# Ledger of designs, part 32: peptides against a protein of PDB entry 6GMG

Target 1, 331 residues: chain A of PDB entry 6GMG
Amino acid sequence: DSDDRVTPPAEPLDRMPDPYRPSYGRAETVVNNYIRKWQQVYSHRDGRKQQMTEEQREWLSYGCVGVTWVNSGQYPTNRLAFASFDEDRFKNELKNGRPRSGETRAEFEGRVAKESFDEEKGFQRAREVASVMNRALENAHDESAYLDNLKKELANGNDALRNEDARSPFYSALRNTPSFKERNGGNHDPSRMKAVIYSKHFWSGQDRSSSADKRKYGDPDAFRPAPGTGLVDMSRDRNIPRSPTSPGEGFVNFDYGWFGAQTEADADKTVWTHGNHYHAPNGSLGAMHVYESKFRNWSEGYSDFDRGAYVITFIPKSWNTAPDKVKQGWP

## One batch from the design tools (peptide; aimed at target 1 Y278)

Design b2_p9_6_s1 (made by RFdiffusion4, then SolubleMPNN; from b2_p9_6, 4 letters changed)
Fold by OpenDDE base, seed 4:
Structure b2_p9_6_s1 (fold): chain B 331 residues (1-331), chain A 9 residues (1-9)
Amino acid sequence: as target 1 above (331 residues)
Amino acid sequence: GPPLNIEPP
């Protein structure tokens, strides 16, 4: 119940975090301790540490999405999302494969579709696009210059994104970023902004007008990336969880992981920050915990979800919420 | 278990 959500208290700016603890290959800590780390490592604006504000602490308290929220500066809109789907694999497995023992046809198709997504390739695509965007931002002092640079970069790379409509989330993402327009943010200067990445796991079978089987086992045709661009239409994602397949079973609506702008070339060594649930220290769920996971741990996901998207947004370069290197845990 | 999150405001 959302009614038991609590905003974590303020932490003194100079308070050092307690050591993180290992959890299934991840570094884990309670949300209060993450705030301490955040203030020491990620809070910097123009090189100066900042105490996490009450508003930011409230955002954080929302759970996994809160981690992305506090670090990106806005609630995720998920409009500029990328994924990788192996269409040939999907078709081949449907044609030549067979349901497992006890597996229904719908369950089989849903599973095959899920397995046809490649999280690593999706992540790589997002990183590729983010790099292009960052180059376009670098010397652009107005949106027009940014867009011109972006088109040139895409043309040079023969990227299919060059054919996107001007109203596409791809081209409109920057101007629709609140921090871009803020005086102490981008101040309408693209060169003050940088592209960052987060990931969302969610359920494909969200259409209530579709079959019950799709809601239970996934919609094989939903949320596929467009060929060439890798763009995923996220407009139909309404945070609807998977339908139960057995009595008493329940599933979660989504999972968010924050990557930022790490420069580590090896995907397996990148660190993803996420939360377990909203903060309810006095409720049944308990206190929120924050995890810093390697890509393997993040990309594994849960049975709750059959889709993964990697989303690009923007933050001011003056923020340190997306550093080049992220150290897992503390110290 | 998987994260249990509050719905967006």
Scores: peptide ipSAE 0.102, ipTM 0.799, DockQ to the pose 0.458
OpenDDE base, seeds 1, 2, 3, 5: peptide ipSAE 0.063, 0.063, 0.085, 0.059; ipTM 0.809, 0.810, 0.824, 0.805

Design b2_p9_6_s2 (made by RFdiffusion4, then SolubleMPNN; from b2_p9_6, 3 letters changed)
Fold by OpenDDE base, seed 3:
Structure b2_p9_6_s2 (fold): chain B 331 residues (1-331), chain A 9 residues (1-9)
Amino acid sequence: as target 1 above (331 residues)
Amino acid sequence: GPPLNITPP
């Protein structure tokens, strides 16, 4: 299965991309052409355009997660994840609603839970927190200063995150970022770093000790955000796909979408970059394709997934993988 | 290695 993954070949630094293909409100292209765009638009280090390295091309070949990987500089750890869940809606629907015709109770509860998540509010929460972090970073030249700034910002906003443990992913995220410690990255200087966002879609019913129904239709209680903070405990996400409900049915393990640090205030106008599967040009899956989707297309997700999280990580400001403005497609 | 993005056959 994964044995047929291939690393895309190098693209000349000056090669311009071919036009993207419109596809259901998205812009689509083959991975090789995305590399061309990436080199022209996102590859810059300290203002200098770079050819995507073999290592980066290998990361990219992993599929949707590869897009996030190459742009963030590390494989996603998903430790600092946010979501929004409407508890009142969930309770009310369970109490007053009923299964549809042919829908089991478990299926009903799973669906209601899925529908009780608000992707837009989850995204906005992550953006809010990222903004706070960026303010804390901007004048901090060591981690202590960053943490002090962060605590002050949270206190000023009366944010529940101020009550998080010092060892929580929220406070430890920066120090645990490899590029922060790199000489050509942050060089241990928080002011050289910026917060960025990506999103993960995944399946809630991953507990092997739970009922088959939860694995098939979702676990209504799994991966909910903590009240006040919006933090999601992602520790139980092991990339296990939804269980088949019929013979021959199968589901994707996850989907990742890269947002970066776009400043567009209208969520509907933001662009999310993601891939369809790992690159297997000579295999049954075929070549990897990269999509640039508007938020509506991204947040819609697929039936494969019933959870969405918006994750914060950090990259050096010298990288251009997270520009203020992202243009969909090419040209 | 790290998890791949896989689609069902």
Scores: peptide ipSAE 0.268, ipTM 0.872, DockQ to the pose 0.187
OpenDDE base, seeds 1, 2, 4, 5: peptide ipSAE 0.261, 0.258, 0.266, 0.262; ipTM 0.870, 0.870, 0.869, 0.869

Design b2_p9_6_s3 (made by RFdiffusion4, then SolubleMPNN; from b2_p9_6 with Y4L L6I)
Fold by OpenDDE base, seed 2:
Structure b2_p9_6_s3 (fold): chain B 331 residues (1-331), chain A 9 residues (1-9)
Amino acid sequence: as target 1 above (331 residues)
Amino acid sequence: PPPLNITPP
């Protein structure tokens, strides 16, 4: 029950983290210890360490989404999401493949659709776009200048995003970022902001008006990226988990992974920070744990999810929640 | 309140 959620207590600013422990190729720790690490490594505002506020601790307590929330400064809206889908592979497998033994047609189609997404290419697309956005931000001192720069960059690269509407999440994302408008954030100066990336895993079969099979095995047509842009319409994502296929089965509603603005060129060496569930130390779920995973571990996902999106948002450059280099664990 | 990360029952 969500009523069991507890806000982690404050940690002294000078308290060093305990060592993380390995967990299936990841670095793992309890949420309280992550707060300690966060204060030492990621809390900096204008170069000064900050204690994680009660509000931030409350955000963090929401689980995997809380990790992204506290580091991005806002609850994920997922408006600017990217993915990569191999349409040819999908069509070929549907045509030439067959259901496995005991696999229904719906299950087969759902599986084939899931397997037709490429997490690495999706991530690469988001990084590409974030890079373009960062170049557009760099010397822009008002939104108009930013938008002009962005259009020029897109034109230079012949990027299909240049054809997006002015009200598209692509162009409106900056102005809709609370920290952009904050005096201690961007203060309406694009050059004070940078693009950052997080990822969401979720279930495609969320439409209550669709067949039960789609809810159980996935909707092969849902949440596909638009050709050329790679944009995913996330408007139908309502955080509805996969429907049970057997009695007593249940699935997680979503998973969020924080990447930030790492500059590591090798995707496999990038670090993704995520949590297991909301913090319920006195409840059945127990204390929240935070994981720092390599891309392979993150992108593998779970059977709970058949979609992955890579989302761009913005944070002030004065924040250290998205450093160029992220190290797994502690020390 | 915003959605929280829930585990399977």
Scores: peptide ipSAE 0.240, ipTM 0.863, DockQ to the pose 0.187
OpenDDE base, seeds 1, 3, 4, 5: peptide ipSAE 0.218, 0.190, 0.051, 0.211; ipTM 0.850, 0.859, 0.794, 0.858

Design b2_p9_6_s4 (made by RFdiffusion4, then SolubleMPNN; from b2_p9_6, 3 letters changed)
Fold by OpenDDE base, seed 3:
Structure b2_p9_6_s4 (fold): chain B 331 residues (1-331), chain A 9 residues (1-9)
Amino acid sequence: as target 1 above (331 residues)
Amino acid sequence: PPPLNIEPP
């Protein structure tokens, strides 16, 4: 029940974090301690540490999405999303594969579709695009210059994104970023912004007009990336959870993981920051915990979800919420 | 365990 959500209290700016706890390859801590770490490591604006504001603490309190929210500066819109889907694998497995014992045809198709997504390739695609965008931003002092640079970069790489419409989320993402327009942010100067990445896990079977089987076992045709671009149409993602397959079963609506702008070339060594649930210290769920996971731990996901997308947004370069290097835990 | 998250109002 969302009514139990509480905003974590302010932490003194100079308060050092307590050590994180290792948990199955992850580093874990309570939300209050993450705020302490955030203030020490990620809070910097123009090189100066900042206390996490009440507004930011409120955003954070919403759970996994709150981690992405506080670090990106806006609630995720998920408009510029990428994934990788192996169409040949999907077709071949459907043709040659067989349902497991007790597995329905719909369950089999849903599973095969889920397994046909490649999280690593999806992440790689997002990183590739973010790199192109960052090059386009670097010397652009207005949006027109940014767009021109972007088109040139895409043309040089023969990237299918060059064919996207000017109204596409791909080209409109920057101008639609609130921090780009802020005086203390981008101030309408693209060169003051950088591309960052977060990931969303969600359920494919969200169409209420579809069969019950799709809602229970996944929609094999939903949320596939467009060939060539890797873009996923997220317009139909309404945060609807998987339908129960048995009495008493319940599923969560989504999971968000924050990557930012890490430069680590090995995907397996990248760190993803996420939360377990909204902060309810006096409720049944308890206090929110924050996890710093390696890519393997993040990309594994949960049975609640059969889709993963990697989303690009923008933050001011003056923010330190997306550093080149992220260290797990504390110290 | 999977997270339980809420949307802002």
Scores: peptide ipSAE 0.097, ipTM 0.833, DockQ to the pose 0.501
OpenDDE base, seeds 1, 2, 4, 5: peptide ipSAE 0.055, 0.041, 0.065, 0.040; ipTM 0.796, 0.779, 0.816, 0.787

Design b2_p9_7 (made by RFdiffusion4)
Pose (drawn by RFdiffusion4):
Structure b2_p9_7 (pose): chain A 331 residues (1-331), chain P 9 residues (1-9)
Amino acid sequence: as target 1 above (331 residues)
Amino acid sequence: PPPRRLSPP
């Protein structure tokens, strides 16, 4: 009867996954089967396949956060985040539009703010920034050389990110990555690391001392990207879900999608990996399923979330959780 | 109903 979270059992390294295919842009498989796929194509350490450890299986069983947790080796902090927001469209549709049949002004403002974000450009911005970071750490063998290389390209590229504080989440992203300092990971050598990207969907109205309207319909001024840099201050994100509008209405508080470092130029052809909920086959929600969605399927989101952030973190190059290519389903 | 998300320790 218990809807307790259980850890999926260990899968032998030779066990192949059951086949599955995408349908209308998304593929799904039970977590036990995804572990088999992950061990075949994502588990490599210096090209050697590995069994998903007990700890990794435990992380994965938590739901959507599990895929990102396992692939990055750290619970996601969302410290370095990017998004795109059309300020002109937002200001114009507020002073020119009107609420639709059955909207409070707070609901109208909340929706317009939501629709003013552009997830494609937001992901595109994280893409170009991560590329700059990777070029900066390619031949840099200490952090100082990495930061010098990073500032040099940003200044020459006239990127407002050059003026970020030395201790900002941007410039401190590499040094604050636990695997960067680990002897078996980056060992304080930026050349042994790689920038990767994952995404977080979440709710904007997370201030518990704010009006109910913002908790139910969103805070338009919350989690907007800074101009020029596109950085999103995630410090006030507390994993608080959207408040219900009627009794019985339940919302999920966040969703995480793993992109990694795919080379595909078509943002619409990129694959994003995420789970539906925590693993509980003997309980109410059932077994965890891992979803592999095309970008548009992922960026479609849900009414639960009115905000999207594209986050950059680092993993060691010796890993294979962010390969150049990601294939939906199996084989 | 049970929540779909759990906080880790």

Design b2_p9_7_s1 (made by RFdiffusion4, then SolubleMPNN; from b2_p9_7, 6 letters changed)
Fold by OpenDDE base, seed 4:
Structure b2_p9_7_s1 (fold): chain B 331 residues (1-331), chain A 9 residues (1-9)
Amino acid sequence: as target 1 above (331 residues)
Amino acid sequence: SSPLNIAPP
């Protein structure tokens, strides 16, 4: 019921946030208070604080995806997505393992597939690629220079991404970023841009032509990363939630977490910002809450999802939505 | 239209 979505009101630019509340190892606050923090910490353009615009507040009100939207400057396209899947583990477990008591074969296979993904390795792969891209962006003043640099970097690292097609999401991602083309953004200068990362949790069993079992328990073959590159084809992700396995059961359509460009080397200490649902203060869902979670809390996910992807996009360096260090909560 | 984050009922 999207009709009850409300755009959060404007917050004065100088209004300080209220303290965040602890929530299962996370820092939690209501969306309006996040706007206050955002204005103090992340709103800076060219070093100057900005009030979150009505448009940005509207984006934010979309829920977890809204957090990524407002910080990245565009609705997630998820085209440049990475994951890590242990094929050997998957095959071995299917061969040598057995369903748990009361577990169907389809449920077993879905579970084994889910458990064969490694969120940490997927995240690490995205960080690795983002680092390569950032080096390629540096001192590149046109797209051709960027692409040349990128190919050189990949060759030096013997990275399989060097073999991707020129029209692949990997090579076309920058040119397809709206903020890259904006005068006050990249202004078509790659050196004014930086790579950033967000994550999406979603359900694999989205094919409506497949079996009911796959929709209920997951599609073991869906959304696997390509060997060598780690790229995930996200084209079949239609934001369809998991099908209920019992009467009254319901699942969330997706979860997005914003990482940005943190430099913390320890993955476990990185902070992920996400929301619980779209903002409906007068509706049944209630007000939107924003969470700042450590990687452990983020990567745990929910039973609603059996896939996690780590996506690279770009923002202008003049934005402060992706700082090197993110502090959890307030103060 | 852009998809909303929808919580389960």
Scores: peptide ipSAE 0.273, ipTM 0.872, DockQ to the pose 0.159
OpenDDE base, seeds 1, 2, 3, 5: peptide ipSAE 0.222, 0.175, 0.244, 0.263; ipTM 0.852, 0.847, 0.867, 0.876

Design b2_p9_7_s2 (made by RFdiffusion4, then SolubleMPNN; from b2_p9_7, 6 letters changed)
Fold by OpenDDE base, seed 2:
Structure b2_p9_7_s2 (fold): chain B 331 residues (1-331), chain A 9 residues (1-9)
Amino acid sequence: as target 1 above (331 residues)
Amino acid sequence: GPSLNIEPP
């Protein structure tokens, strides 16, 4: 299905971007122009601009996941994911609510479950944890020191994450980050790394052994965050799209949004970078477009998805792919 | 594959 995918050509390092186009509260541009912006703004390694490599351009060409891929330095593993679910709302709505006209029970339950997730609280939880991690990283020069710092921070805050297993995604995330081990990255020095955040939208009804209704309308019990920690078990996310509810209907497998390490305290003012599809300039889909969306635009998602997770990973501090402030669009 | 093919509204 991606047979028409093309790697965008190299852009000269000094080429300035064309202006972005406003679109539904977002800033939009073609992928080639995003590469230009990326080289001017995000490409810096140790303070020096870099041309996006062929490998990076190839990663980017995959669409929304490509944006996160090129900025995080690795294909998303999604192992350290957070969300917020209002259990009381869910139970109350199931008990006291009624299916809409023409809505099946399964459809009703799926919708209620979807609506019981709080994207803002999920995002805030991820930011909270990322902050804790960053404090733990700050003066740690080996993994042991990082882990000790992390445990101390969690204990001080009485955070339920302190009870996670040493091999859990929470504690193992740093050591499993390729850039942490790279000489020009972290070089095994935690203090050279920082936590960053991206988001994934996906479908809950991915279990092929479950009912067709769950695959069509969502699995109300799937991909809920654990109480206290907010951790979501993403092991069952296999990038399986929603099942069609009518003939000819089709859904996509996921959406990814890159946040990085913005310091803007107001969630509504944060910028999320994502793509629409893989780059196929000579195909039916056309050229890939990149969007810089405010949180509200990002968190709205699409009908293709009923789950949103906010994922933490790490990048070297020497990279500028996750600056404190992200400006929407160009100029 | 890892590709997406959605169009924002």
Scores: peptide ipSAE 0.048, ipTM 0.785, DockQ to the pose 0.182
OpenDDE base, seeds 1, 3, 4, 5: peptide ipSAE 0.047, 0.042, 0.042, 0.042; ipTM 0.785, 0.782, 0.782, 0.782

Design b2_p9_7_s3 (made by RFdiffusion4, then SolubleMPNN; from b2_p9_7, 5 letters changed)
Fold by OpenDDE base, seed 4:
Structure b2_p9_7_s3 (fold): chain B 331 residues (1-331), chain A 9 residues (1-9)
Amino acid sequence: as target 1 above (331 residues)
Amino acid sequence: PPSLNIAPP
């Protein structure tokens, strides 16, 4: 029960974290220790370490989404989301493949759809777009200049995003970022901002008016990226979990992973930070744990989810929550 | 806002 959620206590600014421990190829620690690491590594504002505020600790306490929340500075809206879906693979597998033994047709179609998404290509698309945006931001001192730069960059790359509507999340994302408008943030200066990436795993079968089979096994047609742009319409994502397929089975509503703005060229070596659940040290769930996972571990996901999206948002360059290099674990 | 309940093992 979310009523058991507790805000982690403050940690002294100069307290060093305890060593992380390995867990299934990940680096794992309790949330309090992550706060210590965060203060040492990610807390810097304009080059100065900051103690994680009570508000930030409150955000963090929400679990995996809290990790993204505290590092991005806002609750995820997920409006600018990218994925990669192999339409040909999907169609061919449906046509030429067959359900496994004991697998229903709906289960087969849901599985095939899930497997037709390419997490790595989705991630690469987001990185590509983020790079374009960062170039557009670099010397733009007002939104108009940013948008002009962005359009030019897209034209140079012959990117289909150039055809998006002016009100599209793609073009409106910056102006809708609270930290862009903050005096100590972007101060309405695009050149003070940078694009960052996080990922969300979620369930496709969220339409309550659809068949039970889709809710149980996935909706093969839901949350597909637009072929030319890779944009995913996330408007129908209401954080509804997968429906159980057997008695006693339960699924989680979502998972979030924070990537930021790492420059590691090898996707497999990138580090994703995420949490297991909301912080409930006195409840049945226990204390929140934070994981730093390589892309392989992150992108594997869980059976709870059949969709992965890679989302772009913005943070001030003065923040150090998205450094070029992320070191897994501690020390 | 929504929170994560129980993470899968």
Scores: peptide ipSAE 0.041, ipTM 0.784, DockQ to the pose 0.169
OpenDDE base, seeds 1, 2, 3, 5: peptide ipSAE 0.040, 0.040, 0.039, 0.043; ipTM 0.782, 0.781, 0.780, 0.791; seed 5 fails the geometry check

Design b2_p9_7_s4 (made by RFdiffusion4, then SolubleMPNN; from b2_p9_7, 4 letters changed)
Fold by OpenDDE base, seed 4:
Structure b2_p9_7_s4 (fold): chain B 331 residues (1-331), chain A 9 residues (1-9)
Amino acid sequence: as target 1 above (331 residues)
Amino acid sequence: PPPLNIAPP
């Protein structure tokens, strides 16, 4: 219930964070302490620390999505999403595999589909595309120059994205980014922007007109990446959680993880920042906690979700919400 | 309002 959501209070700009605590290989802290870290590490605009504004604190209070929201500057639209799906594995397993003991056919198919996604390859694809975009942004002082550069880069790499429609999320993403148009942001100058990445975990079986089995065990055909490009149509993602398979069972609606623009070449060493739920310190859910997880911990996901997408958006280079290096925890 | 992250009960 959104009625018990509370905006965390302001933290003094010079207040240092308390130490994070380990939790299942992650660094964990309460949201208020994350705000302190954020102000020390990520708040910089043009090299100057900023106190997290009331608006930003309100965004953050929305939970895992709030972490991505405050760092990206906008609520996630998820329009430029990538994933990797092994169609051959999927088909082969369906043909030659068998349900486990007690597993229904629908459950088997849903599981096989889930297992046919590769989080690491999906992440790698997003990083690849982000790199191409960053090269295209460089020295481009208007959108036309950016688009021309982008097309050239794609052509040089023989990337299937070169065949996308001009109105596709791929080509329209920059112009649809609010911070690109802001005077103190991009100021309509692509060279002032950089591509950043976040990830979303969600449930495939969201179609209310589909079978109950798909809602319970997943829709094997939903949210697959397009061949060649890796693009996922996220238009049908309505943040609907998995349907219960037993009485009293409930599932989380989604999970968002913020990566930003880390340059660490080893995916396993990258840090993903996410939250557990919206901030409700006086409610049943309790205070929001923020986690900084390595990719291993992030990519494992939960039984709540059978899809993962890696999404590209843009932020001004003047922001420090997506530094080259992210240190896990505090100190 | 935009969706918020909801944990299971």
Scores: peptide ipSAE 0.337, ipTM 0.890, DockQ to the pose 0.159
OpenDDE base, seeds 1, 2, 3, 5: peptide ipSAE 0.335, 0.319, 0.336, 0.337; ipTM 0.890, 0.886, 0.890, 0.890

Design b2_p9_8 (made by RFdiffusion4)
Pose (drawn by RFdiffusion4):
Structure b2_p9_8 (pose): chain A 331 residues (1-331), chain P 9 residues (1-9)
Amino acid sequence: as target 1 above (331 residues)
Amino acid sequence: SPPPLAIPS
């Protein structure tokens, strides 16, 4: 009867996954089966396949956060985040539009702010920034050389990110990555690391001391990207879900999607990996399923979330959780 | 504290 979270059992390294295919842009499989796929194509350490450890299986079983947790080796902090927001569209649609049949002004403002974000450009911005970071760490063998290389390209590219504080989430992203300092990971050598990207969908109205309207319909001024850099201050994100509008209406507080470091130029052809909920096959929600969605399927989101952030973190190059290509389903 | 779960509440 218990809807307790259980850890999926260990899968032998030779056990192949059951086949599955995408339908209308998304593929899904039970977590036990995805572990088999993950061990075949994502588990490599210096080209050697590995069994998903008990710890990794435990992380994965938490739901959507599990895929990102496993692939990055750290619970997501969302410290370095990017998004795109059309300020002109937002200001114009506020002073020119009107609420639709059955909207409070607070609901109208909340929706317009939501629709003003552009998740394609937001992902595209994280893409170009991660590329700059990877070029900066290619031949840099200490952090100082990495930061010098990073600032040099940003200045020459006239990127407002050059003026970020030395201790900002941007410039401190590499040094604050646990695997960067680990002797078996980056060993304080930026050339052994790689920038990767994952996404977080979340709610904007997370201030518990704010009006109910913002908790129910969103805070338009919350989690907007800074101009020039596109950085999103995630410090006030506390994993608080959207408040219900009527009794019995439940919302999920967040969603994580793993992109990695795919080389596909078509943002619409990129695959994003995420789970539906925590693993509980003997309980109410049932077994966890891992979803592999095309970008547009992922960025479609849900009414639960009115904000999207595309986050950059680092993993060692010796890993294979962020390959150049990601294929939906199996084989 | 333990990590939050992504579930309807």

Design b2_p9_8_s1 (made by RFdiffusion4, then SolubleMPNN; from b2_p9_8, 3 letters changed)
Fold by OpenDDE base, seed 3:
Structure b2_p9_8_s1 (fold): chain B 331 residues (1-331), chain A 9 residues (1-9)
Amino acid sequence: as target 1 above (331 residues)
Amino acid sequence: GPPPLAVPV
């Protein structure tokens, strides 16, 4: 079915987007119009607008993951992921709650687990950590200096991340970023990089050796954040969708939302950029659409997913794919 | 290639 994917054509650098406006917290436009906007707003390298390359257009054509891919400069690895889980709420609801009418025990437990995640707190944790990382990057001209700064910042805040192994995704994330090593990127200089955030929605019940009920209704114990750090072990996320509960039912593998490095302190006012599906203008799915959603619209997610993670990666400061302010639509 | 999104939206 992915065989119908088409790379969107090039858009002239000077072509302005067609107007579109948010409705109920979400603005929507076709992928070609997003490319026009991207070239005007986000394409800048060292202050100069760039036409979206064929490679970048190809990345974008993959849908929601493509939006994150083109803006981060790499396919999402999801290694440095954060979430928030209310263990007390979970235990209390399991103990004192009851399945709804027609709800199985497994369905009840899966739902209670899903509802015990706090998307806002997960996002805030990622923003907190990204801020610490950005302070550590600011005056560091080599990786050793960055790591030393990072450890000092964490110690000052009494943050549990200070106890992570040196090989953990937390400490290795910068060195594993391709654009950090590129001559026209970071050039191995941490001070040329900044932390950015994207989010992934996915299914918890991915273990094929588990019960069918966990695959259908979720695994209540899977993909929980570690206490104190908020880190989620994403190693078991293999992009496996939810199993159908009825004949003809099908679920999608994931959703990705791009936040970047917005400075808006109110989470509800932040803008998340994502896509509906891969670009198939001549196929049954049709043309790809790009959404610019408020946090409420993004964090609501779909029934396809019972987990949300907020992931930190890095981009060069010379890129304008993660500006301080993001606006929905085009006037 | 990377798996594409196909949300029915």
Scores: peptide ipSAE 0.051, ipTM 0.804, DockQ to the pose 0.454
OpenDDE base, seeds 1, 2, 4, 5: peptide ipSAE 0.048, 0.043, 0.045, 0.050; ipTM 0.798, 0.783, 0.790, 0.785

